# Peptides against a protein of PDB entry 4N78, part 259

Target 1, 186 residues: chain A of PDB entry 4N78
Amino acid sequence: HFQVICRLLGYQGIAVVMEELLKVVKSLLQGTILQYVKTLMEVMPKICRLPRHEYGSPGILEFFHHQLKDIVEYAELKTVCFQNLREVGNAILFCLLIEQSLSLEEVCDLLHAAPFQNILPRVHVKEGERLDAKMKRLESKYAPLHLVPLIERLGTPQQIAIAREGDLLTKERLCCGLSMFEVILT
Target 2, 155 residues: chain B of PDB entry 4N78
Amino acid sequence: MAELQMLLEEEIPGGRRALFDSYTNLERVADYCENNYIQSADKQRALEETKAYTTQSLASVAYLINTLANNVLQMLDIQASQLRRMESSINHISQTVDIHKEKVARREIGILTTNKNTSRTHKIIAPANLERPVRYIRKPIDYTILDDIGHGVKW

## One batch from the design tools (peptide; made by RFdiffusion4, then SolubleMPNN)

Design b2_p25_7_s1 (from b2_p25_7, 14 letters changed)
Fold by OpenDDE base, seed 1:
Structure b2_p25_7_s1 (fold): chain B 186 residues (1-186), chain C 155 residues (1-155), chain A 25 residues (1-25)
Amino acid sequence: as target 1 above (186 residues)
Amino acid sequence: as target 2 above (155 residues)
Amino acid sequence: MAQEEELMKMIEEVSKLPGFRDVAK
């Protein structure tokens, strides 16, 4: 699903969705969640000492239950605050999955474009074969597919310009060194 | 452009008019040949003249048709070439627009990105004082420490 | 191609004959 979303939205659509999600997350964090956190901080027991171990696990549990009773019984915490936290969590996960899916699509695009851009994978050399000889053969095999040199030889100046720009855009991808998810976490 | 205009405005219409005029002239020639044959004392000569005019007329019409056909074909070729050029221009513009849109999109999404921190593998600087690996002496777990914890039935 | 060239030559030869337009006047 996320792959399909990435393909359909492209960079523009993803940017818009991410911006809106960031706005929503910011609104949730600075609004409702912040207010509840402040309220919780005010209601939190000022002194919470560990009870003596002699009371056993049930006694210790009852002690903490009693101290936190007002917080646990705060119905709005479960219905509103936890829901907002869930929404924030979902937004974070969504962003992560979108970035991962986008990275996969970009890598696929790079791999598909590679033969046309004189980017050759390192071929596994069997024992006894010279890597250089295999690489030269591979280069020679794919040389006619090099798009930019081909267009530079046969194309008009306008076509050459477009081909160069297209080549550059194909090579420059987010997955090569940029992260959206890190921005979301900041 | 000038050639196409000449074909459309002068050559093809002119050729069509010439063909029409030729039709009218053929009727006149036919009438002449018929009358000449009827009035001539030498019917053989009149027949030979008629044959000559017929051959000439057919050749003339064939020439006019061929010329007109070639002009029409040339016109169509020029138009086809113009259409191909226009298509190429449109495609070029379309590609330029697409590239521009892509650049804009990349700028927008780029604002939402940061450089991947290549985690500098902080060389875990081994603390200078290599705490001597305390030889893990497997101390048997003394479970007797738990004997005093709980209401266990002393068997 | 050869037949077309031959036809064109014949047409050219016949076209040099006095025009039927001149006779029809």
Scores: peptide ipSAE 0.012, ipTM 0.694, DockQ to the pose 0.006
Fold by OpenDDE base, seed 2:
Structure b2_p25_7_s1 (fold): chain B 186 residues (1-186), chain C 155 residues (1-155), chain A 25 residues (1-25)
Amino acid sequence: as target 1 above (186 residues)
Amino acid sequence: as target 2 above (155 residues)
Amino acid sequence: MAQEEELMKMIEEVSKLPGFRDVAK
């Protein structure tokens, strides 16, 4: 699903969705969640000491239930605050999954374009073979597929310009060095 | 442009008119040949003359048709070439617009990104001595050792 | 192509023969 969303929205659509999600998250955090946290801090017991171990696990649990009774009985905490926290959590997860899906799509694009851009994978060298010789043979084999040099040789000036720009855009991807998720966490 | 205009406005219409005129002329030639054959005392000569005129007429018409056909084909070729050029131009414009849109989109999403701090993945220098995978000897966890640790319910 | 060109030349030569236009007038 996230892959389909990434393909459908593209960079622009993803940007818009991410911006709106950030606004929503900010609104939730600075608004309702902050208010509830402040309220919770006010009702929090000022002194919560560890009960004696002699009371056993049930006694300790009862002690904490008693100390936190006002918080546990605060119905709005479950219905509103926790819901908002879930929404924030979902938004964060959504952003993460979108970024991951986008990265996968970009990597696929890079891999598909690589032979046409003179980007060759490091080949496995068997014992006794020179890596350099094998790489040179591979480069020579794929040289006719290099799109930009081919168009520079055969194309019109306009086609050459478009090809160069297209090549650049193909090489420049977010996955190469940029993270959206890190911005969301900040 | 001038060649196409000449074909459309002069050569092709002119060729069509020439064919029409040729039709009228052919009727006159036919009438002449018929009358000449009827009136001539030498029927063989009249027949040979008719054959000559017929051959000439057919050749003339064939030439006119061929010329007209070639002009039409040339016209179509020029038009096809013009359409191809227009298509190419439109495609170039479209591609330019798409590239621009892509750049704008990338700038927009780029604002929402930060550089990946490639923390120098400390080359996990594989310890030179690959500690032999300590064969995980499943020692049965003797849970009785934990019996004295914690206030668990002594059954 | 060569046969077509030869035929066209023959047609052109025959079309230039005098008499057709004069008889048609």
Scores: peptide ipSAE 0.006, ipTM 0.702, DockQ to the pose 0.007
Fold by OpenDDE base, seed 4:
Structure b2_p25_7_s1 (fold): chain B 186 residues (1-186), chain C 155 residues (1-155), chain A 25 residues (1-25)
Amino acid sequence: as target 1 above (186 residues)
Amino acid sequence: as target 2 above (155 residues)
Amino acid sequence: MAQEEELMKMIEEVSKLPGFRDVAK
C-alpha cells in the first residue's frame, strides 16, 4: 500500500502529506498532550523513591499504585491523552513507512537506469577469471546503451542539455544520503 | 513554406481543374469520334483515328492523375515533416516542464530531509580473544522453572 | 522535358492495350 501511495503522490505529494502530518503532530504535542503533561506533573508525587527490594514485586507494585493513584484515576488520561499519543505514533510510523517505500522505489529506479548511465553491478567472478576483464566486457556490452554519450554524439544541443539534466535527476535520489524520518524525529 | 503554399494554392487546385477540364474534353472527343465514324466512307481510317484519340486522351488523363497524385504526396510529405518538427518542439517543451516540476518537487521534499549521519562505523574491533566457539550444547530448557511464574493453575 | 518523356512512356504503355480490333475477334 505504501509503495502505491509513493508512486501516486510522487515527491511533491509525499512532501505535502509529510508537511501536513508534521503540523498535526505539532498541534497534538503542543496542545493537548502538553496540557495533560503539565497536569500530570502537578499531580505527580514530588518524591517517588524506589521502594526497597525487600517488599518484593507485589509490594513494589502496590507502592507505585498508591503513589500514582491520582494519575490512575485520571480518566481523561486514558481516553484523550493516550489517543493523541496513539495518533502521534501512527503519524511517525506512517512517515517511516513512506520513507522506506520511497527508498525502495528510488532504488528500483536507480537500478533500472543503471545500464543507461554506465553504472554496472559488480559481477560475480568465477574462480580463475579476472574481475577487471569481466567488468571491461560488461562495460563494452553496455556502452551502446549509455544515453548521455549517445545523445551528445547524435543529438541537438537542447537534447543534450535535457539528457544531462535527466541523468543528474536520476542519480540524485533521496535514498542516496537523505532521511526524512530523522527530520520528523527532531 | 513557399513550396507547400504553391502546392496548396496553385498546383493541386490547378491539377484538379485540369482533370475536370479533361473530362469535358473527353466527352467532346468521344462525340467527335462517334460522328466521324458514322459519317466517314472510310470506316477503317475513322477507326484508326478514334484509336489514336483514345490513346492520347488516356495518356493525358493518366498524366494529369499522376501529376496531381505526386503533388498531393509531396504536400503530405511536407506536412508530415512539419508535424514531426512540431512534435519534437512540443516534446522538448514538455520535457523541460517536467524537469522543472521535478526539481520543484525535489526541493519541496528536500526541505523535509536531513543528511543521513553515517555514524562513524565504529570499527567493530573484533574482540582480540575470539572465544572459541563454545559448542552450543543444547541443554533442554527446563520449563518447570516457569511453573512458579504466573497465575497458572497448578494441577 | 521530363514530363514529356513520362507522357510518351504513358502513351506507349496505353498503345500496348488491346485495340477495338482485338475485341471484335
Scores: peptide ipSAE 0.013, ipTM 0.695, DockQ to the pose 0.006
Fold by OpenDDE base, seed 3:
Structure b2_p25_7_s1 (fold): chain B 186 residues (1-186), chain C 155 residues (1-155), chain A 25 residues (1-25)
Amino acid sequence: as target 1 above (186 residues)
Amino acid sequence: as target 2 above (155 residues)
Amino acid sequence: MAQEEELMKMIEEVSKLPGFRDVAK
């Protein structure tokens, strides 16, 4: 699903969605969540010591239940605050998954473009074959597919310019060194 | 442009008119030849004259058709060339626009990006001040990102 | 007589049209 979303939205659409999500997250964090957190801090026991282990699990649980009674009974915490936290969490996950999906798409694009850009994969060398010779053969094989040199030889100045720009744009991808998710986390 | 205009406005219409006129004239010539043959005392001579006119008429029509056909072909070639040029221009504009749109899109998404840190642990840092738009930095393609995709050999 | 003259004129016009030799050029 995220791959489809990435394909559908493209860079522009993803940017817009991410910006809006960030706004929503900011609004939730600075608004409702912050208010509830402040309230929770007020009702939080000032001193909560760990009960003795001799009370066992049930006794310890009862102790904490008693200490946190006011928090547990705060109905709005479950209905509003936790919902908002879920929304924030979902937004973060969405951003992560979009970035991952986008990276996959970009990698695929790079791989598909590679033969046309004189980017050759490392070829597995069988025993007895020289890597250099094999690479040279591969280069020779794909040489006619090199788009920019081909257009430079046969194309108009305008076509050459477009080809160079296209080549550059093809090589320049977010996955090469940029992260959106890190921005979201900051 | 002048050549195409001449073909469209003068040569082709003129050729069509000439061909039409020739048809009318040929009918009259045929009538003449028939009558001449009937009325002539020297049938052999009349026949030879008819043959001559027939040959000339065929030659003339053939010439007119050929000329007209060539002019039409030339017109079509010129028009085809014009269309190709227009197509090329449109394609160029389209590509330029697409590149521009792509650049704009990349700038927009680029604002939402930062350089990848080598640290695997994403620390949730409290939102500091509005991060300045991070410029898109071109880095070489690292294919190691594919190591986890498919049946690739982990080196 | 007038019809013959008109016919002769038409024949003359047709006779002036290029022949096959002109097409072969």
Scores: peptide ipSAE 0.015, ipTM 0.670, DockQ to the pose 0.007; fails the geometry check

Design b2_p25_7_s2 (from b2_p25_7, 13 letters changed)
Fold by OpenDDE base, seed 3:
Structure b2_p25_7_s2 (fold): chain B 186 residues (1-186), chain C 155 residues (1-155), chain A 25 residues (1-25)
Amino acid sequence: as target 1 above (186 residues)
Amino acid sequence: as target 2 above (155 residues)
Amino acid sequence: MSMEEELMKLIEEVSKLPGFRDVAK
């Protein structure tokens, strides 16, 4: 699904969605969540010592339940605050998954374009074959597919310019060194 | 442009008119030949004359048709060339716009990106137990896994 | 040959005249 979304939206659409999500997240964090956190801090027990282990798990649980009774009984925490936290979490996950999906698409694009851009994969050399000879054969095989040189030879100046720009745009992808998710986390 | 205009406004209409006029003339020639044959005492001579006029008339019509056809073909070739040029221009503009849109889109998304800090140098805190460095055997990335994605270039 | 047959033959001969073969070189 995320791959389809990436294909549908493209860079422009993804950017818009990400920006809006960031706004939403910011609004949730600075607004409702912050207010609830402040309230929770006020009702939080000032001194909460770890009970003795001798009370066992049930006794320890009861102790904490008693200490946090006011928090547990805070109905709005469950209905509003936790919902907002879920929304923030979902937004973060969405951004992560979009970035991952986009990276996959970009890698695929790079791979598809590679033969046309004189980017040849390292060929697995079987025992006894010279890597250099195999690479040379591969280069020779794909030489006619090199788009930019072909257009430079046969095309108009305008076509050459477009081809060069297209080539550059094809090579320059986010997956090569950029992360959106890191920005979201800051 | 001048050639196309001449073809459209003068040569082709003129050729069509000439062809139409030739039809009327052919009818007159036919009538003449018929009457001449009937009235002539020398039927053989009249027949030869009719043959001559027929040949001439057919040749004339053939010439007119050929000339007109060639002019029409030439007109079409010029128009086709013009259309190709227009198409090329439109394509160029379209590509330029697309590239521009892509650049804008990339700038916008770029604002939402940061450089991948390669510095995740997780200090491999060497566990105190020097487990033998598993020689990272660089498994060649099997790109064949991606062969089924898209119009796979079968390598 | 009747006059009609001769005329038809003449028409056929004239129709074969190379003038219509646009040697599109």
Scores: peptide ipSAE 0.018, ipTM 0.652, DockQ to the pose 0.008
Fold by OpenDDE base, seed 1:
Structure b2_p25_7_s2 (fold): chain B 186 residues (1-186), chain C 155 residues (1-155), chain A 25 residues (1-25)
Amino acid sequence: as target 1 above (186 residues)
Amino acid sequence: as target 2 above (155 residues)
Amino acid sequence: MSMEEELMKLIEEVSKLPGFRDVAK
């Protein structure tokens, strides 16, 4: 699903969705969640001492339950605050999955474009074959597919300009060094 | 452009007019040949003359048709070439627009990105002094350390 | 010979014949 979303939205659509999600998250954090956190901080026991171990696990649990009773019984915490936290969590996960899916699509695009851009994978050399000789053969095999040099030789100045720009755009991808998810976490 | 205009405005219409005029002239020639044959005392000569005019007329019409046809074909070729050029221009504009849109989109998404911190995997340089694995001596947890922290009933 | 070449030869031969313009006078 996320792959399809990435393909359909493209960079622009993804940017818009991410911006809106960031706004929503910011609104939730600075609004409702912040208010509940402040309220919880005010209601939190000022002194919470560890009970004696002699009371056993049930007694210790009852002690903390009693101290936190007002917080646990705060119905709005469960219905509103936890829901908002869930929404924030979902937004974060969505951003992560979108970035991962986008990265996969970009890598696929790079791989598909590679033969046309003189980007050759390192070929596994069997024992006894010279890597250099294999690479030269591979380069020679794919040399006619190099798009930019081909257009530079046969194309008009306008076509050459477009080909160069297209080549640059094809090479420059987010997956090469940029992260959206890291921005979301800051 | 000048050649196409000449074909459309002068050559093709002119060729059509010439063909029409030729039709009218052929009727006149036919009438002449018929009358000449009827009035001539030498029918054999009149027949030979008619044959000559017929051959000439056919050749003339064939030439006019061929010229007109070639001009029409040339016109169509020029128009086809113009259409191809227009198509190429439109495609070029379309590609330029697409590239521009892509650049804009990339700028927009770029604002939402930061450089991946390639965590230099600091080679955990094993500390040179391998602290001898301190034999985990299971020290019994002295729970009495917590005795002073609770409100327990002193007896 | 292409049909065009044959036609051109025929036209050249016929062009030597007394023209239509001379008969219409």
Scores: peptide ipSAE 0.016, ipTM 0.665, DockQ to the pose 0.006; fails the geometry check
Fold by OpenDDE base, seed 2:
Structure b2_p25_7_s2 (fold): chain B 186 residues (1-186), chain C 155 residues (1-155), chain A 25 residues (1-25)
Amino acid sequence: as target 1 above (186 residues)
Amino acid sequence: as target 2 above (155 residues)
Amino acid sequence: MSMEEELMKLIEEVSKLPGFRDVAK
């Protein structure tokens, strides 16, 4: 689903969605969640000491239930605050999954374009073979597929310009060095 | 442009008119040949004359048709070439617009990104000595050792 | 113009057309 969303929205659509989600998250955090946290801090017991171990696990549990009774009975905490926290969590997860899906799509694009851009994978060298010789042979094999040089040789000036720009756009991807999710966490 | 215009406005219409005029003339020639044959005392001569006129007339029509056909073909070739050029131009414009849109989109999403701190993946220098995978000897967890640790229910 | 004159004119015009001599041969 996230892959389909990424393909459908593209960079622009993803950017818009991410911006709106960030606004929503900010609104939730600075608004309702902050208010509830402040309220919870006010009702929090000022002194919560560890009960003696002699009370056993049930006694300790009852102690904490008693100390936190006002918080546990705060109905709005469960219905509103926790809901807002879930929404924030979902938004964060959504952003993460979108970024991951986008990265996968970008990697696929890079891999598909690689032979046409003179980007060759490091080949496995068997014992006794020179890596350099093998790489040169591979480069020579794929040289006719290099799109930009081919168009520079055969194309019109306009086609050359478009090809160069297209090549650059193909090479420059977010997955190469950029993270959206890190911005969200910030 | 001038050549196409000449073909469309002058050569092809002119050729069509010439062909039509030729048709009318052929009809007159046919009538003449028929009458000449009927009235002539020398039927053989009249026949030879008719053959000559027929051959000449057919040749003229064939020439006119060929010329007209060639002009039409030339016109179509020029038009096809023009269409191809227009298509190419439109495609170039479209591609330019798409590239521009993509650049804008990338800038927009780029604002929402930060550089991945490529933490120097410390080359996990595989310790030269691959510590032999310590065979996880499943030592049975003697849970009795934990019997004295914690207020568990002594069964 | 007599039919003969018109025919002669037609013949003359056709004879002036490029390639006519090649087709008539």
Scores: peptide ipSAE 0.014, ipTM 0.660, DockQ to the pose 0.006
Fold by OpenDDE base, seed 5:
Structure b2_p25_7_s2 (fold): chain B 186 residues (1-186), chain C 155 residues (1-155), chain A 25 residues (1-25)
Amino acid sequence: as target 1 above (186 residues)
Amino acid sequence: as target 2 above (155 residues)
Amino acid sequence: MSMEEELMKLIEEVSKLPGFRDVAK
């Protein structure tokens, strides 16, 4: 699903969705969640010491239950605050999965474009074969597929310009060194 | 442009008219040949004359048809060439627009990105026991795990 | 040879066919 979403939305659509999600997350964090956190801080026991181990597990549990009674009885915490936290969590996960899916698509695009852009994979050299000779053969084999040089030789000035721009756009992908998710976490 | 116009307005209509006129002329020639053969005392001469007229008439019609056909083909070739040029222009514009849109889109998403911190990946000290690389079986990501997460509108 | 020339040759050949002589009798 996320791959399909990435393909459907493209860079622009993904950007818009991410921006809106960031706004939603910001709104939830700075609004409702912050208010509940402040309220919780006010009702939180100022001094919560660990009870003596001599009271046993039941006694310790009762102690904490008593200390946190006001928090446990705060019904809105479960119904509203935890729901908002789930929404934030879902938004974060969504962003992560979108970025991962986008990165996969970009890598696939780069790999598909590589033969046409004079980007050759490192070939496995069998024992006794010279890497240089094999690479030269590979270069020679794929030389006719180099799109930009081909268009530069045969194309119009306009086609050449478009080809160069397209080549640049193909090479410059987010997965090469950029992260959206890190921005979301900041 | 001038050539196409000449073909459309003058040559092709003219050729069509010529063919129509030739039909009328052929009928006259046929009538003449028939009458000449009937009335002539020298049937052999009349026949030879008829053959000559028939040959000439057929050649003339063939010429007219060929000329008209060539003019039509030429017209179509010119039009096809014009269409190809237009198509090329449209494609160029389309590609330019697409590239521009892509650049804009990339700028927009770029604002939402930061450089990946190449954290010094601590040299993963390969554990001494190289467990045989478990063949990465690409398990399809079961997205159903997310079905219970969030109050998204089940459409 | 132009199509016209070929057609003329064809007409000439057809005109020489024996069937045309029989109609002349």
Scores: peptide ipSAE 0.017, ipTM 0.662, DockQ to the pose 0.006; fails the geometry check

